# Ledger of designs, part 323: peptides against a protein of PDB entry 6RGO

Target 1, 392 residues: chain A of PDB entry 6RGO
Amino acid sequence: MALKLLGFNQDATCFSVISSNKGVTIYNCDPFGKCFELEKSTSNDEELDFLVEMLFSTSLIAVVDKTIGASKRKKLKIVNTKRKATICELTFPHEIMDVIMNRKIICVVLKSDQIFVYDISCMKLLRTIDVRGEKLKSTSKFRNSEAVGDIGVRVSLSTDNNSILCYSSYSKSDKENAPLNDIVVFDALKCIQINVLPAVHQSNIVCIACSPDGMLMATASEKGTIIRVFKTIDTENDEPILVNEFRRGSRPSRISEMKFNHDNTLLACVGESDTIHIFALPVTTTEADANEDDTLQQSSHSLSSSINGLQYISKGLANRFGKIIVSKIPTQSQQRHVAYIKIPENAKYRIGFPKDTTNTIHICGEDGNYLVYSIPRNEVGPCTLVKSNTFD

## One batch from the design tools (peptide; made by RFdiffusion4, then SolubleMPNN)

Design b2_p27_4_s1 (from b2_p27_4, 13 letters changed)
Fold by OpenDDE base, seed 4:
Structure b2_p27_4_s1 (fold): chain B 392 residues (1-392), chain A 27 residues (1-27)
Amino acid sequence: as target 1 above (392 residues)
Amino acid sequence: SRKEELEKERKKLIEEAEKIEKKLEEE
């Protein structure tokens, strides 16, 4: 059967899949099993396409049927899974491309490059962000979105109540063919722009992850060779703070998903490659005044690689075309993965970090595998498979 | 109204999420 992955919820306690024969199924991770099913409404052999966003472990899901006709692709349903009942329905002017939520906010991304921000509690529209309109009062010729492939506005939302929204925006240069290579940081509750990170990559941003607390964001371009991690809110001399630059690989490969773990110590990425990469973030050692004497010698060989805090003040090298590009960290200082998982070639996988275990990662594949891996702490190497389940 | 009932239901589901989180912070 053809499976299509919809991904994990925010705490990786559940994941959603599309089965061509069954429709949408939500699986619980522990205990492993089906917790909800949305049956296929049509007997037609049409390829099923859905968006499903789940609010943590609750019975609240947002659903978009993308399978049939332009009208359904514009309709968001909020469903109570316990009652199998629609509790809200919204219709948008354009096709829904993405839906993200937390306990406060639901964001709806449209094919028009608009982001609709709602208070989830009352479904009041708080803001419409027009990513095209913010750049130009000029008549937005709809980029024939068919010709540009899968390049659209990317979004990520913090899972906390602060509701930090990171989205890709069009660079100020070259109005008609400008890449989606800027990042805007937005307070979704207050409806204010907090920060703008210009030209974080040379090409379109295709993947964004926000940390659970909204303090960090990771970005990847179409090349997928370099992942950059920035502070979201903090700036240094009005310049963006680049925390890390990770090298996934030397060959171009699309990154489809990135996630931080719950304590911001790990960043995972997955995509078209045969490898999930896990990167270690520098723990900001808060110098807690460890004045108290207690001698417990447990030789945790912390690989305190002395990341000498070379604050690479990314002096924006204004390249010859007046574009402030975030200065590349020297290739010698580009960190590689600390851990990895091998996956089948051309298998689409999704990733999730559970809230309870900072060194565990959940993955699921279109091959019907749900896998739990332990991430090594003290060595660079493969993750260890802890649990395996299959789904259909 | 039916709209107010559905809004109350949505608020209860959000409160369920907040209660689950609070339990996980207390453990």
Scores: peptide ipSAE 0.334, ipTM 0.856, DockQ to the pose 0.088
Fold by OpenDDE base, seed 1:
Structure b2_p27_4_s1 (fold): chain B 392 residues (1-392), chain A 27 residues (1-27)
Amino acid sequence: as target 1 above (392 residues)
Amino acid sequence: SRKEELEKERKKLIEEAEKIEKKLEEE
């Protein structure tokens, strides 16, 4: 049967799939099993497409029926899975492209490059962000979004209550064809722009991940060769802080998903390649609690020595137009993966990090595999398979 | 009203998420 993966929830306790014959199924990870099914409403042999966002391990889901020809592509439903009942329905002027949520807010991305930010508790609209409208001060031509394929506004949201929203925006270029290569950092609760990271890649951004606490953001372009990690809020001399630059590979390959673990020590990356890459992030020791006494933990020294060489090359070459191009970190300082998982070629996988085990990653595939891997801490190498289950 | 009942139900589901997180922070 054809499976399509929707992904893990925020804490990787559940994942969602589309089965061509059954509709949407939600699986619990531990104990492994089906926890919810949404029946196919149509007898048509049309390829099913859905957006499903689950609020952690709760019975609250947001659902969009994106099936081709369906008049429902503009409708967001909030469903109580325990009652099998729609508790809210919203209709939008344009097709829904993405839906993300946490305990405070729900964001809806439209094909019009608009982001609607709602208070999830009352479904009050807090803000409409018009990603094109910020550019329209210079150029009236709406590119008909129909002709430029899979390039749209990308979003990521912190899973905490701070509700840091990161989204891709059009560069301030007088060129009609400006790429989606800027990032905006937005406080979704206060509805204020916090930061703007200009030209973080040379091409359109296709993947964004926000850390659970909203303090870090990872970005990847259409090339998918380089992943950049930035601070979201903090700036140095009004310039964006580049924390890490990772090399996924030498060959172009689309990145479909990235995730931080819950303590911001790991970044995982999955896409069209045969390999899930896991990168180590420098532990930001908060300088504060260097109280003198605990001499004993000598053993962590080996990984720290290689990280200290990332001089803050804060020297953005301000080209003649005042645009901070993030200076290419010299190829010698590009970090490689610390761990990897081999996956079948042409199988789409999704990734999630559980809260309780910072060295564990959950993955699921359109091949019907749900797999739990242990991540090595002390060596560069393959992850170890700990648990496996199958689903249909 | 029916709107207020559905809002109360949504708020209750959000409070369930907050309670689950708090338990995972205490373990």
Scores: peptide ipSAE 0.339, ipTM 0.859, DockQ to the pose 0.088
Fold by OpenDDE base, seed 5:
Structure b2_p27_4_s1 (fold): chain B 392 residues (1-392), chain A 27 residues (1-27)
Amino acid sequence: as target 1 above (392 residues)
Amino acid sequence: SRKEELEKERKKLIEEAEKIEKKLEEE
């Protein structure tokens, strides 16, 4: 049967899939097993498409039926899975492209490049962010709505209660075809813009990951060769802080998902390539605990010698023409993966980091494999398979 | 009202999420 992966929840305790014959299925990771099924409401052999966003391991899910021809593509349902009951329903003016949530907020991304931010507790609208409206105020030319191909506004939300929302925005270029290569950092609770990271890539951003605490953000463009990690809130001389620049590969390949682990020590990426890449982040030792054992420093030094490439995004001389030149870190100072997982070619995989085991990664494939890997910490190498399960 | 009952149900599911997280931080 054709499986379509929807992804893991915030803490990788569950994942969701679309089965062509059954509809939406949610699996628990440990103990492994099917915990929920949403039956297909239509008898037609139409290719099923859904958005499903889970609230951790709770019975609260957000569901959008995106099936072609469905009048439901504009409708968000909040479902209690234990009761199999719709507890909220919202209808939007445009097709829903994405849904993301935490314990405080739910964000709904529309095909109109609008982000609707709700208080999840009462489903009150807090803000409508109009990513196009900000551009149209600067550039009088409507992009024809038809050229909204596979490039839309991307979002990521911190899993914590601080509710840091990162979203892609259009650069302030006078070009009709301005790329979605800016990032806005937004406090979704206070409804305040915190930061703007201009031109973080040369092309459209297609993948964003916010750290669980909202302090870091990873970005990838449609090229998927370089991943950049920034601080979200902190700035240096009013400029964005580039923490890391990782090289996934030399060949272009789309990145579909990135995730930080719960302690911000690892960043994983997956996409169209045969390899999941795991990168190490520099541990920001708070200066206070630097008194404990010097003995672990020697093995980290071989990896740390490449970390000193905290290159300022050189103040791209905002010459009078608004060209922000992001100084690229030289290709030689770009960090490689510390660990990897080989996956079948053309198999779509999703990734998740469990909270309790920062050296473990959960992956699932449209091939029906759920796999748990241990991540090596002391050497660069393959991850070790710890557990495997299959699903239909 | 039915709306108030559904709001109470949603609030309980959110509180369930907060309780699960606290348990995982205490273990």
Scores: peptide ipSAE 0.300, ipTM 0.838, DockQ to the pose 0.088
Fold by OpenDDE base, seed 3:
Structure b2_p27_4_s1 (fold): chain B 392 residues (1-392), chain A 27 residues (1-27)
Amino acid sequence: as target 1 above (392 residues)
Amino acid sequence: SRKEELEKERKKLIEEAEKIEKKLEEE
């Protein structure tokens, strides 16, 4: 059967798939099994396409049927899975491209490059963000809507209640074809822009991940060779906003998904390559006043790669959008993965980090495999398979 | 109204998420 992966929920307790014969199926990870099915409404052999966003382990899902007719592609349904009932329905002016949620906020991304931000509790519209409209105040011609290929606005939302929204925006370059290579950091609860990260890549951003606490964000471009990690908020201590630069590989390959683990110590990425890469983040030791005694010399080899080299940002070009964040980081400061998983070259995989086990990763494939891997702590190497299940 | 019933149902599902999280923090 043709499977299409929709992904894991926020805590990796469930994942969703499209089966050509069954429609949408949600699986529970532990104990492994089907927890919900949304039957195919049509007898037609049409390729099924859905957006499904689940609110953690709850019976609340957001669903968009993208399979049949332009009207359904503009319709968001909130469904109670226990009752199999639609509890909210919204219709948008344009096709829905993405839906993301947490306990406070639901964001709906449209093909128009608009982001609709709602209070999930009442479905009140809090903000409409027009990512194109911010560009149109410059005399640059509209990109013909037809020439906007697979490159749209990307979003990520913190899974916590702080509800930090990161989204890709168009560079203010005078070029008619300005890339989606800026990042905006937005407080979705207060409806305030926190930060703008200009030109974080040379090409369009195709993948964004926000940390669960909203303190970090990761970005990848169309090239998918370099992943950059940024602080979302400027810290008072003049610390660099760019905290990490990771090399996934030398060959261009699209990254489809990135995720942080729940303690911000790991970043995983998956895409068109035969390899899931896992990167270690430096633990920001909050200098809590370590008072006296406990001599437990656990030699955590802090790979304190002294990123001392970022000092020479020449003060001169104060363009209207902040510090030049992306100086050419020397290729020598680019960290590689600390762990990896080999996957079939032609199988799309999705990733999730469980909340309870920071050194465990859940993966699922369009090959019908659900796999749990242990991440090595003390050495660079392959992850160890600890559990496997199959689904159809 | 039917709208108020559906809003109460949505709020109850969100409260279920908060209760699950609180249990996982207490274990």
Scores: peptide ipSAE 0.328, ipTM 0.853, DockQ to the pose 0.088

Design b2_p27_4_s2 (from b2_p27_4, 15 letters changed)
Fold by OpenDDE base, seed 2:
Structure b2_p27_4_s2 (fold): chain B 392 residues (1-392), chain A 27 residues (1-27)
Amino acid sequence: as target 1 above (392 residues)
Amino acid sequence: SNLKKIEEERKKLREEAEKIEEKLLEK
């Protein structure tokens, strides 16, 4: 059967798939099994395409029917999965490209490069972000939308209540074909721009991940060779803080998804490569209040020795146009993965980090595999398979 | 336990989702 993966929910307790025969199916990860099925409404042999965004493990989902020929590509449905009932429907002026949510907000990304931000509790529109609007003040030429380049606005949302939204924006170049290589950090609750990271890559950004707490953001370009991690809110002398630069590989390969774990110690990436890469982030010791008691001297032999080479190259090279180019970390200080998972060639995989453990990753494939891996902490190497299930 | 805290959080999320549904059905 042809499966299409929609991905994991925010806490990796569920994942969604499109089955050509059944429509949308939601699986629970533990215990493993089907928890919801949306039956195919049409007998047509049309390739099914959907967006499904879950509100964690609740009965509330956002659904967009993107099936070819369906007039529904502009409609967002809020559905109760237990009742199989639509509880709200919104219609947009343009095709919906992406939907993301947390406990507080829903963001809807349109093909027009607009982001609609809603309060989930009442589906009230809080903000319309026009990513083109800042550029259109200079150049009235609509890109002929017929360049079907899969290059659109990318978004990521924090899974916490802070509701930090990171999105790709067009560089302020007078060039008609400015790349989507700037990032905006936005407080989606307060509806304020917090930060702007200019020219974080040389080419369009194709993947963004926000940390669960919204304090970190990872970015990858079309090349997918380098992943950059930034602070979202904090700045140094009004300049963006580059925390890490990771090298995924030497060959160009598209990254389709990145995820932080719940404690911001790991960043995973997946895409067109045969390898899921897991990178270690420096543990920012937040001074958590030293409440006294539990003396468990676990001798964490810190893998501290190899991290010493991250010179904070805080000095952005101001280019001739006064744009801070994020200083490239020297290739010698580019960190590699600490762990990896081999996946079948040409199989699309999705990734998720559960909240109950910091050292496990959930993955699922269009090959019908749901896999749980243990991540090594003290050594560089392959992840260990802990659990496997199959789905159809 | 951390598990109990996660279960309590999941319970609160379900109760919030029910309140969201109620408010959306009143419209």
Scores: peptide ipSAE 0.563, ipTM 0.938, DockQ to the pose 0.792
Fold by OpenDDE base, seed 4:
Structure b2_p27_4_s2 (fold): chain B 392 residues (1-392), chain A 27 residues (1-27)
Amino acid sequence: as target 1 above (392 residues)
Amino acid sequence: SNLKKIEEERKKLREEAEKIEEKLLEK
């Protein structure tokens, strides 16, 4: 049976899948098992398409039926999974492309490049962000919406209460074909733009991950060869702070998902490649005071690669030819993965980090595998499989 | 323990979700 992965919830306690025969199924990770099923409403052999965003391990989910008809694709339902009841229904002017939530906020991304920001507690609209309207103001050029293929606005939301929203925006380049290569950092609670990171890649951004605390953001372009990690709020001399640059590979490959672990020490990425890559982030040693003596020589070979140089991404001077010069970060500063997981070729996988351990990753595949891996601490190498389950 | 804190947080999240549901059903 064809499975389609919807992904993990915010704390990797559950994941959701579409089964062609059953509809939407939500699995609990521990103990492993089905916790909710939304039956297929149609007897037709039509390919099921849904968005499902869970409010952590609660009974509340946001659901969008994308299977049939332009009207359903514009409807968001808030559903209680225990009662199997719709609590709230919202209708949008355009097709829903993505839904993301935390404890405070739900964001709805439309095909119109609009982001609707709601207070989840009452479904009150806090803000409509019009990413196209911002582009039109900057470029004075109407793009026909149809010619931008699989490249829409990407969003990520912090899982904490600070509710930092990162979204891709159009570069201010006078080119009719301005890429979605800027990032806006937005306080979703206060409805204030905090920061703008211009031209973080040379091509469209296709993947964004915000850290759980909203202090870090990872970005990947269509090339998927380089992942950049930035501070979201902090700036240095009014310029974006690049914390890390990671090299996934030399060959182009789309990254579909990235996630930080709960302590911002690891970044995982998955996509069209046969490999999930896990990168180590520098622990900002807060200089905790050098208090007393206790000699326990636990040789934590922390791979403290002394990241000496704060690499400024100098403002890509739009050269007279409208080339955004992302300053070539010296290839010597590009870190590789510290750990990896091999997955079947062409298998779509999703990733999640549980809160109970910093060195464990959950993955699930359209092959029907739910896998738990241990991430090595002291060596560069493969992750160790700890648990395996199958689903249908 | 860290586990106990996570369980307490999950309990609080369920209680928050119930209050969200109540408030949305009143509309």
Scores: peptide ipSAE 0.555, ipTM 0.935, DockQ to the pose 0.799
Fold by OpenDDE base, seed 3:
Structure b2_p27_4_s2 (fold): chain B 392 residues (1-392), chain A 27 residues (1-27)
Amino acid sequence: as target 1 above (392 residues)
Amino acid sequence: SNLKKIEEERKKLREEAEKIEEKLLEK
């Protein structure tokens, strides 16, 4: 049977899959088992394709039937999984490419490079974001999106109530073929643009992850060799917006998913490679008033990786040459993974971080494996398998 | 415990989802 992974929910308590024979199945992670099934509406031998976004561990899901030939590719359904009932249906002018959700916001990404931002509580449209912008409407021939099927607007939404939306945008370069290499940071609740990070990669951004609190964002390009981590908000203290640069590998390989853990101490990435990489983020100790005397000499080996190479080009030059956020960081300052998981070659995997444990990662594969790994804290090395289950 | 806080948050999320459903069915 062909399985297609849809991924984990926001807190990695559930994951969703498409089974060619059954349709959409949602599994609970603990206790492991089927919690919802959406049967295939048609006996046609068409390859099933769906978007499913679950509101955490609730009975509320957003569903899009993306199956080829389906008139439903423009329809978002809000479904109660307990009642198996459609609560709300929205129809869009263009095919739905992605749906992302938190407890406050639904974002719907269209093939037109538009993002529709909704208040989930009433499905009121808060904002339509046109990522192409009005000026490009006249000269941009619709890139025949058929041939470039994989290069679209990427989005990530914070899982908290701050509802920070990060999305890829077209560079303002006068080139007809501007890459999707800018990032916009957007407050989805207030409908305000917070920041714009120009040219964060040389090629199109294909993967974005927002931290649960929306304070950090990770990006990867088509090359997938370098992952960059940015602050979403400019801090007053002239701190670098680029906080980390990680090296996944030397060979190009697509990254399909990245996720932060719930405390922003780890970033995981998965893709076409045989390896899930886990990177450690420096804990920004906010100097809060820890007055109490507990002399736990945790050797804070401040990995003061002296990012000596970030010459702060003074504020004055930033207006003429768009903020060169990416100084050529010497290849020597690129941090490697602290942990890894080996996965089968050509098996698509998805990742999730549970909220109950900061050093545990959930993974699931199109091979029918659901695996729980422990992440080593003190040593660079492989993750340890803690639990395994199979699904079909 | 951290677990109790997570369970309380999951309970609150279910109650929020039910209120969303009620409001969407009124449309």
Scores: peptide ipSAE 0.565, ipTM 0.938, DockQ to the pose 0.815
Fold by OpenDDE base, seed 1:
Structure b2_p27_4_s2 (fold): chain B 392 residues (1-392), chain A 27 residues (1-27)
Amino acid sequence: as target 1 above (392 residues)
Amino acid sequence: SNLKKIEEERKKLREEAEKIEEKLLEK
């Protein structure tokens, strides 16, 4: 059967898939099994396309049916999975491109580069963010949708109550083709812009991850070779704080998803490559415990230049974010643990971090594999398979 | 335990989801 992955929920307790025969199926990870099925509304052999965002392990899901015609692609349904009932239906002026949620907020991304921010508790519209701004309304030549690849506004939302929204925005360059290479950090509850990170990549941003607490964000461009990690709120001399720069690989490859673990110690990425990469983040020791002379023995493991996913500090960033910020990235950062999982080249995978364990990753594939891996703590290398299940 | 805290949080999230459903059905 053709499977299409929709991904994990916020705490990796469930994942959702599209099955050509059944429609949307939600699986529970532990104990492993089907917890919900949404039947396809049509008997037609049309390729099923859905957006599904689950509210953690609750009975609430947001669903967009993208299979049939322009009308359904503009409808968001809130569904109770236990009752199999639509609780709420919202209609948008444009096609829905993405839906993200936490326990407070739903964000709906439209093909118009608009973000609709809702209070989930009552489905009240809090804000409409127009990423194009008013000046570009006059030059609304619809991007002739055929040739401009899948470049739209990307979003990520913190899973906590602070509801930090990170989204890609157009750079202020007077060029008709300004890239989506700025990041805006937005308090989705207060509806206030709290930070702007200008031109964090040279090309369009195609993937964003916000940490669960909203304190960190990761970004990747269309090249997918470099991943950058920034502080979301904190600035130094009114400049963005770059915490990490990771090299995923030497070859360009699209990153489809990134996730932080629940304690901000790991960042995972997946995409079109045969490899899931897991990067170690620096433990932010609060300044108070800086007195323990942790004589981390210089294990002179010459991290050979062949290890994909090592920390890289580009000279180009030092020129853009000032020499001072790059010099404060601890040079100790070269010893960061990197783990990996090999996956089939032609299989799309999704990733999630469970909340019960900091060193476990859940993955699922369009090949019908649900896999649980243990992440090594101290040694660069492959993850260890702990559990496997299959789904249809 | 960390597990107990996770279970209590999952319980609160279910109770929040039920209250969301109630308020959305009243509209």
Scores: peptide ipSAE 0.572, ipTM 0.940, DockQ to the pose 0.767

